# Designs tried in a protein design run: peptides against a protein of PDB entry 1IK9. Part 227

Target 1, 211 residues: chain A of PDB entry 1IK9
Amino acid sequence: MERKISRIHLVSEPSITHFLQVSWEKTLESGFVITLTDGHSAWTGTVSESEISQEADDMAMEKGKYVGELRKALLSGAGPADVYTFNFSKESCYFFFEKNLKDVSFRLGSFNLEKVENPAEVIRELICYCLDTIAENQAKNEHLQKENERLLRDWNDVQGRFEKCVSAKEALETDLYKRFILVLNEKKTKIRSLHNKLLNAAQEREKDIKQ
Target 2, 207 residues: chain A of PDB entry 1IK9 as posed
Amino acid sequence: MERKISRIHLVSEPSITHFLQVSWEKTLESGFVITLTDGHSAWTGTVSESEISQEADDMAMEKGKYVGELRKALLSADVYTFNFSKESAYFFFEKNLKDVSFRLGSFNLEKVENPAEVIRELIAYALDTIAENQAKNEHLQKENERLLRDWNDVQGRFEKAVSAKEALETDLYKRFILVLNEKKTKIRSLHNKLLNAAQEREKDIKQ
Target 3, 195 residues: chain B of PDB entry 1IK9 as posed
Amino acid sequence: MERKISRIHLVSEPSITHFLQVSWEKTLESGFVITLTDGHSAWTGTVSESEISQEADDMAMEKGKYVGELRKALLSVYTFNFSKESAYFFFEKNLKDVSFRLGSFNLEKVENPAEVIRELIAYALDTIAENQAKNEHLQKENERLLRDWNDVQGRFEKAVSAKEALETDLYKRFILVLNEKKTKIRSLHNKLLNA

## One batch from the design tools (peptide; made by RFdiffusion4, then SolubleMPNN)

Design b2_p26_5_s1 (from b2_p26_5, 20 letters changed)
Fold by OpenDDE base, seed 5:
Structure b2_p26_5_s1 (fold): chain B 211 residues (1-211), chain C 211 residues (1-211), chain A 26 residues (1-26)
Amino acid sequence: as target 1 above (211 residues)
Amino acid sequence: as target 1 above (211 residues)
Amino acid sequence: SEKEEREKELKEAIEKRRKLLEEEEK
């Protein structure tokens, strides 16, 4: 079961924050339970998949689009854009909400609610759900923070190894060239020595020919 | 201001979850506001720094230790260890809590509360605080998740660069040795050629002398 | 990135050294 609690303002009581709870299974389209409370009284209604389908048909709206609008209205809370207006009659227990566009407002949906006999139980359960959600989110935050710290350590370790590898490559190149030059110079010296011996031998031969 | 809401069970009403809200500034030692609710009624009391000090003195407990026990009792909720027992009289508005050790229970503290005239307002504000806390924690979770994904990308990037650096080092070493061997072989060939010329010159000189 | 610049500078330095050594081998 999925659940969302949102803060709303009713047109009839704009000074009193109300809480709209929606509970559903897998998809909002399959139907949902709606609960409204002002912290003293509570009202609940069950909305079936057939009622959602009928409302979509009555509006001549594609069902997926209609469910998308229901999701925005009922699960987002009254976002700062005042796009959705909520109405409730405590006498009739009739709940309805409207979508406000620039020049056009239209009723998006309506539900008959029933007054809950024990609102305190509903309110306590709602608070329990909020506290449980806070605890779960805190545990997730702590886990994500620990993972972040792990990833940062792992990054620093690989970065340090990379920098050492770069430096070791440069050092290797420098060392190999130094060793190469040393061996090359030894061979050059040996070549020069052999050339000098050849020149001396040639000069001695020229002296021996000149008696 | 800091605030904590905890779920508690009262000895007098163990079947009804109560909510204990504690609000304080910076440190619990500076005093706090305690609010108790069952989702229908609410009770509030203000505890001063002087009352905390007096209670610590009356218990012959070091103040820091006493505040530490208050924190565990009032901010942790009734953890699974049943270490703290909460009592409240709706008639007297007297709230007290006990610490339960294996063979010893003792009163840790007591507060006089006042019945709130408008419990719905307190309950609405409490729910609002829970919803705001959920939203803040969700935003933090999303941020931490994005940071985790960033750190993972950065790790993969540096790991890939490190592996390329290792491979490039090995390739460089191999290339430098191949080049070194080529030049060394050229110099060895030149040395051999010069030695052969020296041997030939010596043989010619020995022929000229025998002649 | 500073790291790509350092890697580029390193490659250029290696290539410059390689050329200098090829000139000494002639």
Scores: peptide ipSAE 0.000, ipTM 0.792, DockQ to the pose 0.005
Fold by OpenDDE base, seed 2:
Structure b2_p26_5_s1 (fold): chain B 211 residues (1-211), chain C 211 residues (1-211), chain A 26 residues (1-26)
Amino acid sequence: as target 1 above (211 residues)
Amino acid sequence: as target 1 above (211 residues)
Amino acid sequence: SEKEEREKELKEAIEKRRKLLEEEEK
């Protein structure tokens, strides 16, 4: 079961923050349970897959698009943009919400809720869920922080090894060339010496022939 | 202002989860506000720095150690170890808690609370704080996850570059040696050829003299 | 690690080849 709690403002009671809980299995399309509370009273209703399909049809909206709009309305809370307006009558227990666009507003859905006899239990369970979610998120954050610190250390280690490898490559190249040049020059000197000896021997032979 | 909400079980009502909110400035030692709720009623009290000091003195406990015990009792919730027992009388509004050790239990503190006239406002504000904390922790979690993914990519990149650098160093060394040996052998061959020419010239000269 | 082993093998290969070069200088 998935669950989302959001803050909403009711048009009828704009000064009192309400909390809208939505609970569903896998997808909102399969139906959901909606719970509204003001911290004193609670109201709950069930919305079936068939009701969602009927509302989509009545709106002449593709079901996937309609479910997408329901998700934005019911799971995102009152975003700063007043894009969704929530209405609730405590007398009729009728909940409805509208999507407000720049040039048009339309009713997105409506639900009949029932007043909960023991709202304190619903409120306690809601607070428990919030506290559990906080604890889980804190544990995940601590884990991710430790992993980031590990990855940063590992990155610094490999980076340092890489820089040493680059420097060692350049040093190796320089050393090998220096050694090569020394040996090459020695061999060149020996070649020059032998050539001079050959030239001298030829000159001496030419002198010996010329008596 | 710092704040912690914890779940507690009261000895008088073990079947009903209560929520203990503690609010303080910088440190618990400077005093705190305590709020207890069951999702229907709320009770609040203020604990001053002087009261904390007096309780520490009455316990013959070092103040820092006492504050450390208060923090564990009031901010950690009911840990699985039943180390802290919470008691509250709705009639007297007297709240007290005990530390249970293996061989000894002792009263750790007691507070007089006052019943809140509008508990719904306290409960709504408590839920708002939980939802804000969830949102902040989620945003932090998403950020840490993205940083983790970045660091992992960066690590893989540097690691790949390091491996290429190692391989390139080996290849460079091998190539330089191969080239060196070729040039060296060419020079050695030239030296041998010149030596043979010198030997032949000397032999011819010796023949010419004997001639 | 395979990487430390490669770095070690590289160092050993370099040192062997350095010794060979020194013997050819002689």
Scores: peptide ipSAE 0.000, ipTM 0.792, DockQ to the pose 0.005
Fold by OpenDDE base, seed 4:
Structure b2_p26_5_s1 (fold): chain B 211 residues (1-211), chain C 211 residues (1-211), chain A 26 residues (1-26)
Amino acid sequence: as target 1 above (211 residues)
Amino acid sequence: as target 1 above (211 residues)
Amino acid sequence: SEKEEREKELKEAIEKRRKLLEEEEK
């Protein structure tokens, strides 16, 4: 079971933060449980897949698109742009919400809620879920932080090895060229010396032929 | 202002999860606000630095050690080992907690709380704080996840460059040696050829002298 | 580690080749 709690503002009570809890299995399309609370009273309703399908049909909207709008309205919380307006009557227990577009507002959905007999239990469970979510997120955060520190160490180690490899390549090239030049120059000197000896021997032979 | 909310179990109501909120400035030593709620009623008390000092003195405990015990009791929540026992009377509004050691239990502290006139406001604010904390931790987790993915990419990039550098160093060394051997062998062959020419010239001169 | 082994093999290969060059100079 998945769950999302969000803050909402009711048109009837804009000064009092309400909390909207939505609980569902895998996808909102299969139905959900909606709970509204003001921290004193709570109201809960169950919305079936058939009711979602009926609302989509009544709106002449494709079901996937309608569920996408429900997801935005009910799971994202009221974003900073009041794109969604929430209405609730404590008397009728009728909850409805509207999507506000630039040129038109339309009802996105409506649900009958029932007043919870023991709101304190719902509120306690809601706070428990929040505290569990905080603990899970904190544990994940600490794990990710440790992993981040590990990856940074591993990066520094490879970077240091890479820099050493670059320097070692440059040093190797320089050393090999220096050594090669020395040996080559020695061989060139020996060739020059032998060539001079051959020239001298040829000159002596020419002198011996000329008596 | 710092804040911690924890679940506690009261000795008087072990079947009902209570929530203990502690709010303080920088350190618990300077005093704190304690709030207890069952999701319907709330009770709040203010504990001053002087009251903390007095409780430490009454216990004959060093203040820093006492504050350390308060921090464990009031901020960690009841850990899985019931090292701390919480007691509250709704009638007297007297809150006290005990530390349970293997061989001895002792009262760690006691506070007079006052029943909150509008518990719904305290509960709403508590839920708001939990939702804000969830949002902050979620944003931090998403940031750390992205940073982790970045560091992994950066590590792979440097690792790939390092491997290329190693291979390039080996290739360079092999190429330089092959080229060096070729040139050296050419020079050695030239030296041998010149030496043979000198020997032949000397042999011809010896023949001419004998002729 | 496989990396340290490759670096070691590279060093040994360089040293072997240096010795071979010194023997050909003789």
Scores: peptide ipSAE 0.000, ipTM 0.792, DockQ to the pose 0.005
Fold by OpenDDE base, seed 3:
Structure b2_p26_5_s1 (fold): chain B 211 residues (1-211), chain C 211 residues (1-211), chain A 26 residues (1-26)
Amino acid sequence: as target 1 above (211 residues)
Amino acid sequence: as target 1 above (211 residues)
Amino acid sequence: SEKEEREKELKEAIEKRRKLLEEEEK
């Protein structure tokens, strides 16, 4: 079961924050339970999948689009200010809400609620759900924080190894070239010495022929 | 102002979850406001720094240790099961709590509460605080998740560069040694060729002298 | 990045030294 609690303001009681709880299974389209409370009284109603389908049909709206609008109205709390207007009659227990667009307002949905006999139980359960949600979110935060600290350490370790590898590559290349130049110069000197010996031997032979 | 809401069970009403709200400025030692609610009624009291000091003195407990015990009792909710027992009289509005140790139970503190005239306001404000805390924690979770994803990308990038650097170092070393061997072998061949030419020239000169 | 620049400088240094080696082979 999924649940969302939102704060709303009613047109009839704009000074009193109300809380709108919606509970559903997997998808809001499958139906939901709606609970309204002012912190003293509570009202609950059930909306079936068939009622959602009928409301979409009555509005001449595609069902997925309608459910998308329901989700925005009922689950987002205060969306952008004043896009949704909520109305509730305590006498009739009739709850309805409107979408306000720039040039047009229209009824988005309506529900018959029933006054809960023991509102304190609903309120306690609602507070319990809030506290449980806080605890779960805190545990998730602590986990993500520890994981971030781990990833940061791992990044620093690899970064340090990478820098050492770059430096070691440069040092290796420099050392190998220095050693190679030394050996090459030794061999070049030996070649030059042997060439000079050959030239001297040829000059001596040319002198020996000329007597 | 800091605030913590916890669920508690009263000895007098063990079937009804109560909520204990504590609000304070910077440190619990400076005094706090305590609010108790059952989701229908609410009771509030103020505890001063002087009262906390007096309770610590009456208990013959060091103030910092006493405040540490208050923090565990009043802010941790259900610590390890049954370590703290909460008692409240609705008639006298007297709230007291005990610490249960293996071999001894002792009164940790007591407060005179006052029944709130409009409990719905307290309950609404409490729910608002819970919803705000949920929203803040969700925003923190989203931030930490994005940071985690960033750190993971950065780690993968550096890891990939490190592996390329290692491979490039090994390839460089291998290539340099192969090239060095080729040049060395060429120079050795040239030295051997020049030595053979010198030996031949010496042999020819020895023949010309015998000749 | 400063690292990419160092890697580039390193590659250029390697290539310059490779060319020097090829000129010494000649």
Scores: peptide ipSAE 0.000, ipTM 0.792, DockQ to the pose 0.005

Design b2_p26_5_s2 (from b2_p26_5, 20 letters changed)
Fold by OpenDDE base, seed 5:
Structure b2_p26_5_s2 (fold): chain B 211 residues (1-211), chain C 211 residues (1-211), chain A 26 residues (1-26)
Amino acid sequence: as target 1 above (211 residues)
Amino acid sequence: as target 1 above (211 residues)
Amino acid sequence: MEEKEREEELKKAIEERRELLEKEEE
């Protein structure tokens, strides 16, 4: 089961924060359980897939689009732009919410809730879920931090090996060229020596002919 | 201000989860505010630095060690080993907790709490803090995930450059040796040619003398 | 080609390859 708790403000009680919990299986389209609390009282309702389909049809909205709007409204709260307005009557236990556009407001959904007899249990469970979520997220953060540190070490190790490879390549080229020049110069010296010997032999032969 | 909420079980009410909130400035030693709730009622007390010092002295425990035990008890709950036992009387508003060792249990601390007149406000604020903490931790997780992906890309880029550098170094060495051998072989050929010319000149001179 | 020209061409080819490798490393 998936769950989301959002902070909302009711039009009837704008001074007190309410919490809207939505719980569902895999997709919000297949139905959900909605729970509303003010930290003292709680109200719960179950919304079926058929009710979601009926609301979409009554709105003449494509079901996937309607579910997309439900997701934005119920799982995000009002959002930073107050795009969604929430209404609840404690007397009738009727919950409804509207989408506010610049020039038009329209009802997006409505649910009959039931007052929970033991709201403390619902509130405790909600707090437990929040604490469990914090612990899970903290464990994930610690894991991701350790992975970041590992990846950074691995990067530094490869970077250091790369820099050594670059330096080694340059050093190799320089060393090979120096060694080549030494051998080449020895060969050049030998060629010069042999040329001088040839010249001397030719001069001696010319002297021997001149008797 | 730092804050920690823990889940605890009271000896008097082991079937219902309670929440223990501790709030402090920088260090727990400088005092703290303790809040207990069962999701319906709430109780709060302020513990001063002087009270902490007095409890440490009464226990004949070094203050730093005592604060260390307070931290373990109050910020971790019972822990997985049930090392800490929590007691609260709703009638007297007296909260105390014990450390359980294998053969000995001892009182670690005791506080007088006051029943909060509007527990719903405390509970709402506690839930708000949990939701804010979840949002902050989620944002941190998303950031760390993006950093992990960045570090992995950077590692792959450097690894690829390193592998290219290794290959380039090996190719350079091979190419330089091939080119050097060509030049040296030309010089060796010239040396051989000059030696042959010297031998021929010597043979001609020996013929001219025999002649 | 005089033997000197081949030595200069070899030197130039080494230098050109160094520059190419440096540019691939940037």
Scores: peptide ipSAE 0.020, ipTM 0.801, DockQ to the pose 0.004; fails the geometry check
Fold by OpenDDE base, seed 1:
Structure b2_p26_5_s2 (fold): chain B 211 residues (1-211), chain C 211 residues (1-211), chain A 26 residues (1-26)
Amino acid sequence: as target 1 above (211 residues)
Amino acid sequence: as target 1 above (211 residues)
Amino acid sequence: MEEKEREEELKKAIEERRELLEKEEE
């Protein structure tokens, strides 16, 4: 079961923040339970999948689009100001909400709610849910923070190893070249020396033949 | 201002979850405001720094230790079961709490609370704070999750570069050695050839002298 | 001549491999 609590302002009581709790199974499309409270009284209603489908049909709206609008209205909390207007009559227990577009406002949906006999229990449960959610989110945040710190350390360690590898590669190459050049130059010098000795020996032999 | 809401069970009403809100400036030691609610009624009291100091003195407890115990009792929410016992009289508005140790239970503190005239406003504000806290924690969670994903990608990238660098280093070393050996072997062969020519020339000259 | 050419080819081939390795590190 999924649950969302939102703060809303009712047109009838704009100075009093109300709380809209919506509870549903898997998808809002399958129906939901709606609870409204002002912190003193509470009202609850059940909205079926059939009612949602009927409202979509009555609006000539595709069901997925309608459910999308319901989700924005009922689950977004304080969306951008003035996009959704909420109305509730305590006398009739009739809750309705409108979408306000620039040129057109229209009723998006309406629900009959029932006044809860023991609103304190509903309010306590609502607060409990909020506290549970806070605790769960805090635990997740602490876990993510620790993971981020771990990943950052691991990144720094690999980065440092990488830099050392690059430097070691350059150093190795330079060392190998230097060593090679030294040995090569020794060999070249030896070749030159041997060639000179051969030339000298040939010249001496040519002198010895000329007597 | 810091704030913490905790759920508590009162000895007088063990079946009814109560909510304990504590608000303070910087440190709990400087004093705090305590609010108790059952979701219908609310009670509020102010605890001064002087009262906290007096309670610590009366208990013959070091102030920092006492404040530490207050923090555990009043801010930890449902700590481990049975460590703290909370009592409240609605008639006297007297709130007190005890620390239960294995061999000794003692009163940790007590407060006089005042019944709030408009508990709905306090409850609404409390719920608003919970919802704000949820929203803030969710935003932090989403941020941390994105950072986690970024750090993981960055780690993978550096790890891949490091592995390539290691492989490249080994390949470079192998290639340089092979190429150097080829050149050096050519020079060694030339040196051997020149030495043989010198030896032959010397032997021929020695034959010519003996001749 | 052949030995000098081989030394130059060796240098060139080492340089080409250096450039390839540098490009893989970028």
Scores: peptide ipSAE 0.031, ipTM 0.804, DockQ to the pose 0.004; fails the geometry check
Fold by OpenDDE base, seed 4:
Structure b2_p26_5_s2 (fold): chain B 211 residues (1-211), chain C 211 residues (1-211), chain A 26 residues (1-26)
Amino acid sequence: as target 1 above (211 residues)
Amino acid sequence: as target 1 above (211 residues)
Amino acid sequence: MEEKEREEELKKAIEERRELLEKEEE
C-alpha cells in the first residue's frame, strides 16, 4: 500500500495546519483511504473506484484526467500556487476541495468522512510512518553519498590513466621520430659516401684509359 | 536548533508507542528541551547544562561520557538492543531512563516534565517537522541520484576516451614502425646496390690491368 | 657499431618502450 501525507489549510481553520493522509493500492484510481487530522481529532473516509468514476462522470471529465487532478490535489497538498482549496465541516464531516483557476473555481471532489474514535492511534501511526520514511530516506542518502564518492574515485583513476596515455602517446611519437631521423641520416651519409667512391673510381678509370 | 524525534516504549505503557523529541543548540551538553507525546497528550521539560553537569557528577561519570550516553538514549531511541529503558509517570510527570547492562541496570537520567496545555499544537509541529525532514531528504536523494547518473556518464566518457587513446597509441606505433622500416629498407637496398657497383667497378679495373 | 646493430637497437628500444607503456596501463 502506498501512502502520502501532506499538510493542508482548511478554509474554515486557516490558522491551524491540518494533515491529509491518503493511502491507496498501486493507483489512486482503484480507490483510497483519506484521513484528516489536526493533531487532536481525526476523520477518515474510504473512497471507492466507483465513487471516483462517478465523480469523473458527474464532472464530464475523462477518468484519467480526473484521477490526475485528484493526485495533484490530495498527494501534493496545497502546492505553492494554492491551486487547490480544502474545505471541511466538523459537524457534517463533509470534506470537499476546489480547483482554483484564473476566473473559475470548481469543486473537484467531495468525501464524507467519519470521526475516528481513537485519534491518538491514527496520529501515532502517522508519526511512525513519518519516522520510518525519514529513516529509509536517510539510509538511502548515505548509500547514494557513498556511491557518489566511489564513482568520483573511479572517475579520477580513469582520468589519471587517460592523461598518462595521452602523454605516453605524444612521447612515443616524438621519440620514434627522433630515433628514425638518426638512423635515416646515417643511411643517407653512407649512401653519399658510396656515391662519392663510385664517382672517384669512374674518374680514375677514365684517367687510366687516357696513356 | 537541532532536533531529533524517536519512538520509545514506556515501561508503564509498552503497547503504546510514545514519541520523544529532543531539541538542542549545537550540543546536547548545553542543555535541551525534551518533549514526550502519545499522540494525545504531550509533556515538555527543559534540561539545563547545570542539570546535565549535576547528573554526571552524581553518577561520578565524566561529563563527556555522560553526554555520550544521553545522546545514545535520547537521540537514538531504544536502539535494537533495548539497552535503554524509559519510564514515565503521568501523575508525577517524572521521566527517567535506565541503561541496561548484562548484570546491572542503572538510572542514567531523570527529568521533571510538565503537561502541555495544547498538545495538538505540539503534535502538529512535530508532524510538520517530520514532513519538512522528509521533503528535505527527498530533495537530497533526488540530487544525489542525478549526481550519480552524471558521474557515471562522466566515467563512461573518460573510459571511452581512454580506450580510444590506447588504441590510437598502438596504431601509431605500428604505423610509424612500418613506415620507418619501408624507408630504411629502401636505403639499405640503395646501399647494397651502390656497394655492388663498387665491387663490379673494381673487378673491371683488375681485368683491364691484367689485360 | 655496424648499421645492422643500430637497427636492432632501435627495434629493441621500441619494444622496451612498448612494454613499459603496457605495464603502466596494467
Scores: peptide ipSAE 0.024, ipTM 0.805, DockQ to the pose 0.004; fails the geometry check
Fold by OpenDDE base, seed 2:
Structure b2_p26_5_s2 (fold): chain B 211 residues (1-211), chain C 211 residues (1-211), chain A 26 residues (1-26)
Amino acid sequence: as target 1 above (211 residues)
Amino acid sequence: as target 1 above (211 residues)
Amino acid sequence: MEEKEREEELKKAIEERRELLEKEEE
């Protein structure tokens, strides 16, 4: 079961933060349980897959698009954009919400809720879930931090080796060229010496022919 | 102000999870505010620096060690080790907790709490803090995950460059050596040719003298 | 003789340099 708790403001009680809990199996499309609380009272309702399908049809909206709008309304928390307005009557237990667009507002959904007899249990369970989520996220963050520190060390080590390899390659090239030049120059000197000996021998022979 | 919410079980109500909120400025030693709730009622008390010092003295414990024990008791949540036992009387509003060691249990601290008139406000604020903490931790988690992915890419890139550098160094050595050998062999051939010409010239001169 | 010795020294020096570079990479 997946769960999301969001902070909302009701039009009827704008000064009191309410909490909207939505619980579902795999996808919101398969139905969900909604719980509303103000920290004193709680109200719960179940929305079935058939009700979601009916609401989508009544709106003449494609089901996937409608479920996408439900997800934004019910799971995002009322972000600062007031794109979604929440309404609840404690008398009728009727919950409805509207999508506010620039020029048009429309009702996105409506649910009948039931007042919970023992709201303290619901509130405790909600707080427990929040604390468990905090603990899980903290453990994950500590793990990711340790991994990042490891990866940074490993990167620095490889970077250092790479820089040494580059320098070593350049040094090797330079050293090999220097050594080659020494041997080559020796061969060139020997060639020049042999040419001079040939020239001298030819000159001596020309002198010997000229008696 | 720093804050920690922990789940605790009271000896008087072991079936009902309670939540212990501790709020402090910089260090627990400077004093703290404690809030206890069961999701219906709430109780609050303030513990001063002087009270902490007095409790440490009464226990004949070094203050830093005592504050360390307070931190473990009040901020860790009752871990599965039942090392800390919490007691609260709703009638007297007297809260006390014990440290349970293998062979000895002792009272670690006691506080007078006051019943909050509007517990729903305290509970809402507590839930808001939990939701804000979740959002902050999620944002941090997403950031750390993106950094992890970046560091892994950067590591792979440098590793690949390093391996290429190693291979390029070996290839360079081999290539340079081959090129050098070709040039040296050409010079050796020229030297041999010149030596043969000198030998022939000497043989011809010896023939001319015998002639 | 001297020429062959210098070529052998060059080969040896290349090989020694290679071994040194391999050890610096470990």
Scores: peptide ipSAE 0.026, ipTM 0.805, DockQ to the pose 0.004; fails the geometry check

